Peptides against a protein of PDB entry 4HTP. Designs and how they scored, part 42

Target 1, 231 residues: chain A of PDB entry 4HTP
Amino acid sequence: SQTVASHVPFADLCSTLERIQKSKGRAEKIRHFREFLDSWRKFHDALHKNHKDVTDSFYPAMRLILPQLERERMAYGIKETMLAKLYIELLNLPRDGKDALKLLNYRTPTGTHGDAGDFAMIAYFVLKPRCLQKGSLTIQQVNDLLDSIASNNSAKRKDLIKKSLLQLITQSSALEQKWLIRMIIKDLKLGVSQQTIFSVFHNDAAELHNVTTDLEKVCRQLHDPSVGLSD

## One batch from the design tools (peptide; made by RFdiffusion4, then SolubleMPNN)

Design b1_p12_4_s3 (from b1_p12_4, 5 letters changed)
Fold by OpenDDE base, seed 5:
Structure b1_p12_4_s3 (fold): chain B 231 residues (1-231), chain A 12 residues (1-12)
Amino acid sequence: as target 1 above (231 residues)
Amino acid sequence: MPHLEALIEELE
């Protein structure tokens, strides 16, 4: 079955997240999220116009926006140090070079940017001159690759984990990789709370999540903003 | 989101 996530470029989500992060005020952050959500819902209605009772929902995007609430996908087993080593290898960075050292020592201030401790930002600047300007992955494809990583981590298949990571890296821009890293590490640094995200999504979302702890159920049951839990 | 908007227009 076709899903909205199979059509939406991962780049569109990343650009939205970037706008949210760069926005100073809560109201502006909310606006950017709402615009993305409204567009998603509009696309859903168009895509599923002739199909009732589809299971498709905002869940594929929501689980990337709130990765700390992920319960379906098991742990990735990926740390910043692993990613650093992978990038050094993939980009053929000199091990004693400035960029390799930045990635490996991401916690130490380099004096250039106030990005100490934010591996994703450090990676972004290393990747920007070396990566494609535009990625090719959809939100569904990103989730599929992340599922593969989690599954292979559980199965201790390190080679297959690397394969999926390479696919993510080679098919994404530097900006997309910045956000992908943050999704994997489960820290988006949006400057907006989980409660705010839920409140924008649906008035009853926070309550339903508190009861079920199931993000997919929240997205599915509360897909229509006009239909409440008591309806 | 201009790209998503374009995709919506293609479906309509």
Scores: peptide ipSAE 0.038, ipTM 0.745, DockQ to the pose 0.769
Fold by OpenDDE base, seed 3:
Structure b1_p12_4_s3 (fold): chain B 231 residues (1-231), chain A 12 residues (1-12)
Amino acid sequence: as target 1 above (231 residues)
Amino acid sequence: MPHLEALIEELE
């Protein structure tokens, strides 16, 4: 069946996350998230206008926004060091070169942007002059590739993990890769709490998540902001 | 979200 996630570019989510991160106050961060969510719900209603009782929900986006709450997908087995080595190989960076050393020693202050310890930001600046300006992946495709990575990690198929990572990288802009890295590492650094994200999504979302720990159930049952948990 | 808005208009 058709899903909202199959139509929404991953770039749109990344642009929203970037706006949230750059916003100075809680109110502006909330506004950017709300605008994305409202657009998603509106699209859902239009897409499914002739279909009742669909299982489609905000879950495909929510699990990328709150990756630390992921329970369906098993561990990726990917760390910053693995990504650094992959980028060095893929971009053919000299091993003793400035950019390779930045990626490998991302915890050491380099004095360039004050982004020491944030691998995704360091990667962004290395990738920006080297990557496509526009990505081609939808949110659905990103989730499918992440599912593949987790499954292949469990099966210890390193070759297939690399294949899926290469597809993610080669079809993404530098900005999209910055956020993808943060999703994989499970640290988005948005400057807004999990509770705030839930409160904007639905008044009962935090409560339902506290009881069920099931992010998909939260997104599906509380899809309509006007329908409460007790309804 | 200009892109998503355009997609909505195509569905209406």
Scores: peptide ipSAE 0.035, ipTM 0.744, DockQ to the pose 0.887
Fold by OpenDDE base, seed 1:
Structure b1_p12_4_s3 (fold): chain B 231 residues (1-231), chain A 12 residues (1-12)
Amino acid sequence: as target 1 above (231 residues)
Amino acid sequence: MPHLEALIEELE
């Protein structure tokens, strides 16, 4: 079945997240998220105009925005050190070179950008001159690849994990990879709380999530911002 | 979101 996520480029989500992160005020951060959400809902209505009984929702995006609330997908088994080694290999970086050492020693301040401890930002600067300017993945494809990683991690198939990671990396811009890393590590650093994200999505979202702990259920049941839990 | 808006217009 057609989903909104199968049409929305992952780049669009990443651009929104980047705008949110760069915004200083709460109101501006909220505005950027709201604009993305409103566009998503509008696209949903257009895509499903003749099909009211769809299970499609904001869930594919929401689970990437709030990855710490993921309960459907199992653990990835991926750490920063694994990603560092993968990038060194993929980009053919000299192991004793500046960029390889930045990735491996991401916790140590290097003095240039103040990005110590933020592996995704360090990776971004290494990737920026070396990667595609525009990615090709949809939100659905990103979720499919992440599902594959989690499934293969549980099955202890390291070769297939690497394969899916390579697909993500080779089809993503440096900016998209920055956010993908943060999604995998489950720390987006948006500067907005979970409660704020839920409040913008739907007035009853936080309450429903507190009861169900089911992010998909929250997104499906509260898809319409005008229809509450008591309706 | 210019790209998403363009996709919406194509559906509409």
Scores: peptide ipSAE 0.038, ipTM 0.745, DockQ to the pose 0.783
Fold by OpenDDE base, seed 2:
Structure b1_p12_4_s3 (fold): chain B 231 residues (1-231), chain A 12 residues (1-12)
Amino acid sequence: as target 1 above (231 residues)
Amino acid sequence: MPHLEALIEELE
């Protein structure tokens, strides 16, 4: 079955997240999120105009925006050190070179950017001159690859984890990879609270999530902002 | 959201 996530480029989500992060103040951050959400809902209505009661929802995007609330997908088993080593290998960086050392020593960067402790930002600057300018992945494809990583981590299949990571990396821009890293590490640094994200999504979203702890259920049941929990 | 907007227009 067709989903909105199968049509929406991952780049569009990343661009939205970048706008949110760069925005000063809660109001502008909310605006950027709302614009993405409204566009998503509009696309959903158009895509499913002849099909009522579809299970498709904002969940594929929401689980990437609030990765700390993920309960369906198991742990990735991926740390910054693993990613650093992978990038060094993939980009063929000299191990004693400046860029390799930046990735490995991301907690104490020697650079002027002040990105101490933010591996994703360090990676971004290393990747920017080396990666594709435009990625090719949809939100659904990203989720599928992340599902594969989690499943293979559970199964202790390290080679298959690497394969899926390589697919993510090689098909993504530097900006997309910055956000992908933050999704995997489960820290987006958006500057907005979970409560704010839920409140923009639906007035009853926070309450339903507090009761169910099921992000998909929240997205599905509260897909229509005009329909409440008691309706 | 130029890409998503374009996709919406194609579906309308």
Scores: peptide ipSAE 0.037, ipTM 0.747, DockQ to the pose 0.767

Design b1_p12_4_s4 (from b1_p12_4, 6 letters changed)
Fold by OpenDDE base, seed 5:
Structure b1_p12_4_s4 (fold): chain B 231 residues (1-231), chain A 12 residues (1-12)
Amino acid sequence: as target 1 above (231 residues)
Amino acid sequence: MKHLEELIKKLE
């Protein structure tokens, strides 16, 4: 069956995350997340207007926003060093050049930006002048590729992991890749807590997650903000 | 979320 995630561009999620990150106040951060969520729910209602008992929910987006709570897919086996080497190869960067060294030594300040220790930001500035301006992936496609990476990591198929990573990279803008990297590393640096995300999603979300530890169940059971856990 | 709103309008 159709899903909201199969229609929503990954770029839309990334732009929302970027707005949240750039916002200084908690209230403004919450506003940006709420706007995305409300739009998602509206789209869901329109898409499934004549279909009851669908399993579709906010889960495909939520698992990317709270990647540290991912339990369905196994570990990616991907670290910053691997990504650095991949980018150096893909972009044909001189190995002893400034940009290659920035990627490899991302923990040490090498530029004018205070981005030391944030690999995703280092990668963003390297990628920005070198990649496409608009990505083509949906949230569903991103999750499918991430599922593939996790599965192939479990199977120790490094070549297929690289293939899926290349698909992600070549079909994403620099901004999208910045956030994709943070999703893989499982640190979005949004400046808003997990509790806040759950509270905005549904009043009972934190409680249900504490009991079930199942992010999909949380998203599915509490899809309607007007229907409580005890109802 | 203007882009997503446009997508919603296309579904309606």
Scores: peptide ipSAE 0.067, ipTM 0.801, DockQ to the pose 0.797
Fold by OpenDDE base, seed 3:
Structure b1_p12_4_s4 (fold): chain B 231 residues (1-231), chain A 12 residues (1-12)
Amino acid sequence: as target 1 above (231 residues)
Amino acid sequence: MKHLEELIKKLE
């Protein structure tokens, strides 16, 4: 069966996350998340109007927004240093050049942007003049590739991990890669708490997650914001 | 399909 995630561009999620990050007030951050979520639910209702018994939910997006709570997918085995080396190779950056050194030494304060310690931001500025302006991946395709990476990490197939990473990178804009990196490293820096995200999603979401630790169950059981756990 | 496309655009 079709899913909402198979239709929603990954770029749309990334643009929403970017708006959330740039917003100063809590209320404005919440508004951007709520607007994305409401649109998703409306799309779900339209897509599944003739099929009431579906397992489709917000889970494909939620697991990317709260990647530190991922339990279904195994560890990626990917760190910033691995990504730095991959980008240097892929972009054919001189090893002793400014951009290569920025990626490798991302923890050291350099430049005017104040991005020290944030590898994703360092990567963004290196990638911006070198990457596609618009990506082509859906949220489902991103999750499929991330599943492949985790599975191949478990199987110790480094060659296949690299293959999936290259597919992600070559089909993504610089902005999309910034957020993809943060999803892999599991630190989005949105400026809103996990509790806030759950509260906006559903009044009972935090409670259900505390008991089950299962994001998919939370998203499926609490898909309708008007239907509670006790109903 | 047009209706669904409009809903997708609202996610942007």
Scores: peptide ipSAE 0.043, ipTM 0.745, DockQ to the pose 0.247
Fold by OpenDDE base, seed 1:
Structure b1_p12_4_s4 (fold): chain B 231 residues (1-231), chain A 12 residues (1-12)
Amino acid sequence: as target 1 above (231 residues)
Amino acid sequence: MKHLEELIKKLE
């Protein structure tokens, strides 16, 4: 059936994450997350107006925002080095060129942007002049492709992993790819804690997650911020 | 979030 995630562009999530990252204060970071969440909930209510007891929730977005808490999807088997090599190939970068070397040696300071150690940021600047200005993927499609990657990693099908990665890359802007990389590597660098994200989502979210370790359950049971665990 | 808001309006 229809889900909110099938309607929400991945770009919208990435733009929100970008705003959160760029915000200096905790309050401003929280505001940006809250605005996205509130919009999501409003969309949910509109989408499911005539349907009760739906299983749809914020989970598709939450699992991308808190990728370290992913328990449903198996490991991707993807590291920065693999992505670097893929980008060099895909973008036809000279192997001895500046951009290829930046990707491969992302841990070494280059002095340009101070992004040493952050592969996603380095990739962003390499991609920005070379990729789409606007992506076309929804949050659901991103999750589907990530599911495919994890499944194929488990099945040791490297060719199919590459295929799914190429689909993600070729349909994403540089900004979207920056965040996608961070989701895959499981380090968003938002500057807000897991507890803060949970607290904004629902007052009881941290507690429920601590007990269940089930992010989907947390998102479904606590979909309504006004309905608590004790209700 | 203007884009999402527009999508919401289409559903209303």
Scores: peptide ipSAE 0.061, ipTM 0.797, DockQ to the pose 0.765
Fold by OpenDDE base, seed 2:
Parts: structure tokens; C-alpha cells; sequence
Structure b1_p12_4_s4 (fold): chain B 231 residues (1-231), chain A 12 residues (1-12)
């Protein structure tokens, strides 16, 4: 079935996340999230105008925004060291060069941006002069590839994990990869709480999630902000 | 979002 996520570029989500991260104060962060969410809901209504009982929801985006609440896909088995080695190989970086060492020793302060311990930011600056300016993946495609990674990790198919990672990387801008890394590592550093995200999404979202621990159910049942749990 | 709004207009 057709989904909103199949039409929304991953770049649009990443741009929203970037705006949220850069914004100072809770109110401005909330505004950026609300704008993305409202646009998503409007698109949903337009896409599904002739179908009232679709299962499509904000879930494909929500599971990337709150990756620590992911329960559908299992562990990726991906660490920063693996990504560092992959980038060194893919970008043909000298192993003893500055950029390779930055990626491998991401926990050590290098004095450039104060990004020690934030692998995604270190990767971003290495990737920025080397990657595509614009990515081509939709949110659905990103989720499909992440599903593949998790499935292949469970199956101990390291070769196929690498294949899916390469597909993600080669079709993404540096900014998109920054956020993709944070989604995989499950630390977005948005500066806004999970409770705030739920509260903006729907007044009953936090309560329903606390009871069900099912992010998809939360997104589906509370898709309409005007329809509550008791309705 | 400007880009999503443009996509919505194409669906209407």
C-alpha cells in the first residue's frame, strides 16, 4: 500500500532535525517539529483522501526520531568503530591520515570543533567535502535498509550488512549521514525530551505509549490530534 | 516544510 513515507525525502526529516538541534529554547524546537508533523498529516490526508481505514501513520518518521523506542527491528550490531573503518575504506582515506585518525579516535579531543565523543559530527566534517550535496532516499527506503541491516545482523550476514550500509551512505548527503549515524547509534542529541515529542504529537501519546510500549500503535491510533483515546 | 508543502500541492 502507498505510504506517506514513500514520498517524503529523508533529507526533509534530516533538515528538520538539524533545525531542532540548532534552535535555542524549547519553544523553537517544538515549532520545527510541529511544522514537520503538520505537513506530514496534511500530506496523509491528501494521499489517502479516498481511504479512511488505512494503517499508514507517522510511525516511519517517529521511529527514526525516537530510535531508542524501536521495538520492531532488532539490534543493528553496528558500532562507531565499524562505521569509521567503513568510511576509511569507502572514502579511500589514508589510514594514518588526519581524517582517518579523527574517525578512529573520535573520543579524543582534536581541538577543531569540540565534538569529541560525537562520532556523527566528526563524520559529518569528514564527509562534507566528499559526499553528494543532495540525497535521494525516502524515509521508507531508509527504514527498509535499516530493517535489512537488523535482519542480517540477526542472521550473522556481515556482507549483506555492509551492502545495505553502503547503499545508505552512497545515496545520502553528509548532513543526512550525520543524522543516519545518530539514528543507528540511537542518540539524536536534539535537546528536546521524549515527553515533549509525544506531547506535541498528541495529548494522549505519552499515556498510550506508557501502557502499550508500541510506538506504531501510538502513531496509528493517535494520528488525528483532535481524536482522543476515549473517542 | 516548504518542500513537503510543494508535494502536497501536487497531490491536490
Amino acid sequence: as target 1 above (231 residues)
Amino acid sequence: MKHLEELIKKLE
Scores: peptide ipSAE 0.064, ipTM 0.801, DockQ to the pose 0.884

Design b1_p12_5_s1 (from b1_p12_5, 4 letters changed)
Fold by OpenDDE base, seed 5:
Structure b1_p12_5_s1 (fold): chain B 231 residues (1-231), chain A 12 residues (1-12)
Amino acid sequence: as target 1 above (231 residues)
Amino acid sequence: MEHFQKLIESLE
């Protein structure tokens, strides 16, 4: 069956995450997340208007927002160094050039921005003048590709991992890739806690997650904000 | 969000 995630562009999630990151106050960060979530739920209701008992939920987005809680897919086996080398190759960057060195030495300040230690930000500035302005992937497609990477990592198929990574990269804007990198590395740097994300999603979300440790179950059972655990 | 509104309208 069709899902909300199959219709929502990955760019929309990334734009929301960017707004959250740029917001300084907790209240403003919460507002941006809430607006995305409310829109998602509204679209869900419209999409599934004539279909009861669907398994579709916010899970496809939630697992990207809270990647450290991912338990369904196995480890990607991807580090910053691998991504750096891939970008150097793909973008045909001179290995001794400024941009290649920035990617390889991302932990050391080499530029005007205080982005030392944040590989995703370093990558963003390298990618911005070199890649698409608008990506074409949906949230579902991103998750499918990430599933492929994890599966192929488990199977030690490095060539297929590279293939999926290339598909992600070539179909994403610089901003989308910034957030994709952070999802893979499992550190979004949003400035909002896991507890806050759960609290905004549903009043009982943190409790249910503490009991089940199952993010999909949390998203599915607490899809309706008006229906609690005891109901 | 405006984009979601367009998606919803596409279903009608």
Scores: peptide ipSAE 0.267, ipTM 0.887, DockQ to the pose 0.863
Fold by OpenDDE base, seed 2:
Structure b1_p12_5_s1 (fold): chain B 231 residues (1-231), chain A 12 residues (1-12)
Amino acid sequence: as target 1 above (231 residues)
Amino acid sequence: MEHFQKLIESLE
């Protein structure tokens, strides 16, 4: 079925997340999220103008913004060390070189950007001079690949996990990969709380999530900000 | 967002 996520580039979400992260103060962070959400809802209305009973919602984006609330996908089984080794291989980095060592020893301060412990930021600076300027993946495609990774992890198919990761990496910019890594590790470091995200999404979102623990249901039932849970 | 506007216009 036709979905908003199949049309929205993953780059657009990543750019929004980057703006949120860089923004100082709660108000500016909220503004950037609201702008993305409002644009999504507007596009949804246009895309589904002739279909009132669609299951399409903000869920494909929300599950990437709040990856710690993911309940549909099982564990990825991916750690920073795995990604480090993959990048070293893919980028043909000398194993004893500076960039390889930065990735492998990401917890150790290197003195450049103060990014110790943030693997995604370390990866970003390694990737920036080496990767595509613009990615080609939609939000739906990213979710499909992440679904594949989780499924193959459950099936203990390491080869297929690597295949899906390579597809994600080779079709993404350095900035997109930074955020993809954070989504996989489930730590976006946005500087805005889960409660704030829900409150901006819908007044009843936090309550419905507390009861159902179902992020998709929250996104679907509360898609329209003007329609309450009791309506 | 400008990009979303272009997407909406593509549906018209």
Scores: peptide ipSAE 0.253, ipTM 0.882, DockQ to the pose 0.864
Fold by OpenDDE base, seed 4:
Parts: structure tokens; sequence; C-alpha cells
Structure b1_p12_5_s1 (fold): chain B 231 residues (1-231), chain A 12 residues (1-12)
């Protein structure tokens, strides 16, 4: 379907998230998120200029930014250990080698980076010299693949899960994979609270989410920042 | 964002 997410590269979201994470102050973090959101809304208006009644919203991005609030997609059944093993296999890393051990023992401090316990960061440094510089996936494609993973997890189709993961990995940069991993494990470490994200999105977003627990509904109903719940 | 602007322009 014609959606904003079908046009926006996943890399753009990841770069925004990276900027947010690297920002020290709350205000700067908010600015980066707001810029992405405003751009999204502007593009939405342009894309749907002749179609006012659409179901398209910020939801495809929001569910990746707040993956712990995902309710539509079932559990992935993917843990860090599974990803570690997958990367070792995919990258043909020696199992007793330094990089393989870093991935498997990501909780243990292994170097100069204070990344202990953050599998995504460990993976990033392993992937950076080995992966494509530019990914090719849109936000919609990422969500489609994640949907496939969740569906196949429910169906206990491990091979198909692996297939979808490989598609994600092979079409993503190291940076994109860092964030993808964090989305899958549902911990982005942005340094910004859920409340802040909602507050920037819409003044009534937190309230509506608290009542409905439906992230898509929040994004759809409160797509226009000038239209409130009471309107 | 610059990239979004390019996307918008691509719709024209």
Amino acid sequence: as target 1 above (231 residues)
Amino acid sequence: MEHFQKLIESLE
C-alpha cells in the first residue's frame, strides 16, 4: 500500500535514533525526534494530498521507536544468543575467535568501549568492517520482515525466521543492524522516556495510550498535532 | 530533514 513508511529508508530512522542516543541533553534529543516527526508529517501530507481519509500514520516508525509497546506483532522469540550464533555463522567467524567470543559473551567487558551488556553495540563493532555501508530497506520493508519473523515464531518455523533475519541483515548497514537488534530485543537505550516521546508526538498521546494501550490508534487518531482527543 | 524534502519533491 501507499504509505510514508514505504518511501522512508530505514537508514533515516536509524540515523535519527543514533543522533538521539548521542545527544547529551533532553532538549537536543527531543529536537532530533521532532525533526524526524515533522518531516514525516510533512511527507504524509504531500503523499496523501488527494486522499484525506487514509489509515496511514506514524505507527510504522513509532512501533520501532517504542518496540516495548508493540501489541499487534507477536513475540519474535529471538534472543541475543540466537543472533550471536547467526552472526557467527553468517560472517563465518571462528568460533573460538575474538569476535565470536565477543558476541557470545557480550555481557562481559571485552574492550575499551563501555558496551558491556549491550549486544547491539558489540555486534555493531563486529559488523562495521564486514557489512555494506548503505542499507536498502524501507521502514515498511523492515516491518514486513519483522512481521514475518513474529508470524513464523508463532508457527514454530525456525528456518523461516532465519531466512527473514538474513534478509534484514544482508540488506542493512552495521548501524542499521545495531538499531534493528535493539528493536528486536526491545531496548533502544535512547535516553529519552516513553513519556517524552509521546509528549513530542502529541499532547494527548500519553493519555490515549494509557487508556487504549493501542499504539496504532494513538498514531492514527493523533496524527494531526493540532487536533486533540476532545475535538 | 533533507532526505524527506527530496522525497516530497519526487512526488511532484
Scores: peptide ipSAE 0.265, ipTM 0.886, DockQ to the pose 0.923
Fold by OpenDDE base, seed 3:
Formats: C-alpha cells, sequence, structure tokens
Structure b1_p12_5_s1 (fold): chain B 231 residues (1-231), chain A 12 residues (1-12)
C-alpha cells in the first residue's frame, strides 16, 4: 500500500526543520512543526480516503525528528570522522587544504560562523557551493537507505554502507545533507524539547511513549489528535 | 504548506 512518506520530499522536512531551528521563540518553533504535521495528516486523509484500516502514520517523519528514540533500526556505526573522510574523497578535496582540515578538525574553533563542534554546519558550508540545489529523495527513500546502512553495519559490510551513503549524498542538497548528518549523529539542535514535540503531536503521546518506548505505536495509535488513549 | 496542497490536488 502507498504511504504519505512515499510522496513527501525529504527537502520539505528539512526546510521545516531549518525554519524551526532559526526561529527564536518557542511559540514560533511550535507553529512550524504544527503546520507540517497538520499538512501531513490532511494529505493522509486524502490519500487513504477509501481505506480506513491502514498502518500508515507520521512514524517515518517522527523517527527522523526524534532519532535518539529510534529502536527499530539498529546502530549505523557512523561517526563524524568517517563522514569527514568520505566527503574529502567524494569532493576530491586537497588533504592539506582548508576545507579538508575544517571537516577533520570540526571541534576546533575556526572561521567567523562560530560553528565549532557542530560537524553538520561545517559540512554545510563546504557542500553549499559543490552540491545540487534541489534533492530528489522522498522521506520513504531516505528511511530505506538508512535501514540499509544499519542492516549492513550489523553484517559488517562496509562497502555496502558506503554505497548507501553515496546514494544519500549525491541525491541531496547541502541543506538536506546538513539535516541528514544530524539525523545520523542523532542531534538535531532544534531548540525544542522532546516533550514539546510529543505535546504538539498528541496530548497523550508522551505518556504512551514512556510506557511502550515505541515511536511507531505512538504515531499509529495517536494518529488522530481528537482520539485519546482511553477512548 | 503549498507542496502538500499540490499533492492533494494530484489525487483528485
Amino acid sequence: as target 1 above (231 residues)
Amino acid sequence: MEHFQKLIESLE
């Protein structure tokens, strides 16, 4: 069966996350998330208007927004140093050049942007003049590739991990890669708490997650914001 | 979001 995630570009999620990050007030951050969520639910209703018993939910997006709560997918086995080396190779950066050194030494304060310690931001500025302006991946395709990475990490197939990473990178804009990196490293730096995200999603979401620790169950059971756990 | 509206319209 078709899913909402198979229709929604990954770029749309990333642009929403970017707006949330840049917003200063809590209320404005919440508004951007709510607008994305409401649009998702509206599209879900339209897509599944003739099929009421579906398992489709917000889960494909939620697991990317709260990657530290991922339990279905195994560990990626990917760190910043691995990504740095991959980008240096892929972009053919001089090994002793400024950009290569910035990626490898991302923890050291350098430059005027104050991005020390944030590998994703360092990578963004290196990638911006070198990458596609618009990506081509859907949210479902991103999750499929991340599933492949986790599975191949478990199987110790480094070659296949690299293959999936290259597919993600070559089909993504610099902005999309910034957020993809943060999803893999499991630190989005949105400036809103996990509790806030759950609260906006559904009034009972935090409670259900505390009991089950299952994001998919939370998203499916609480898909309708008007239907509570006790209903 | 404008893109979601376009997606909904594509289903009609």
Scores: peptide ipSAE 0.263, ipTM 0.886, DockQ to the pose 0.946

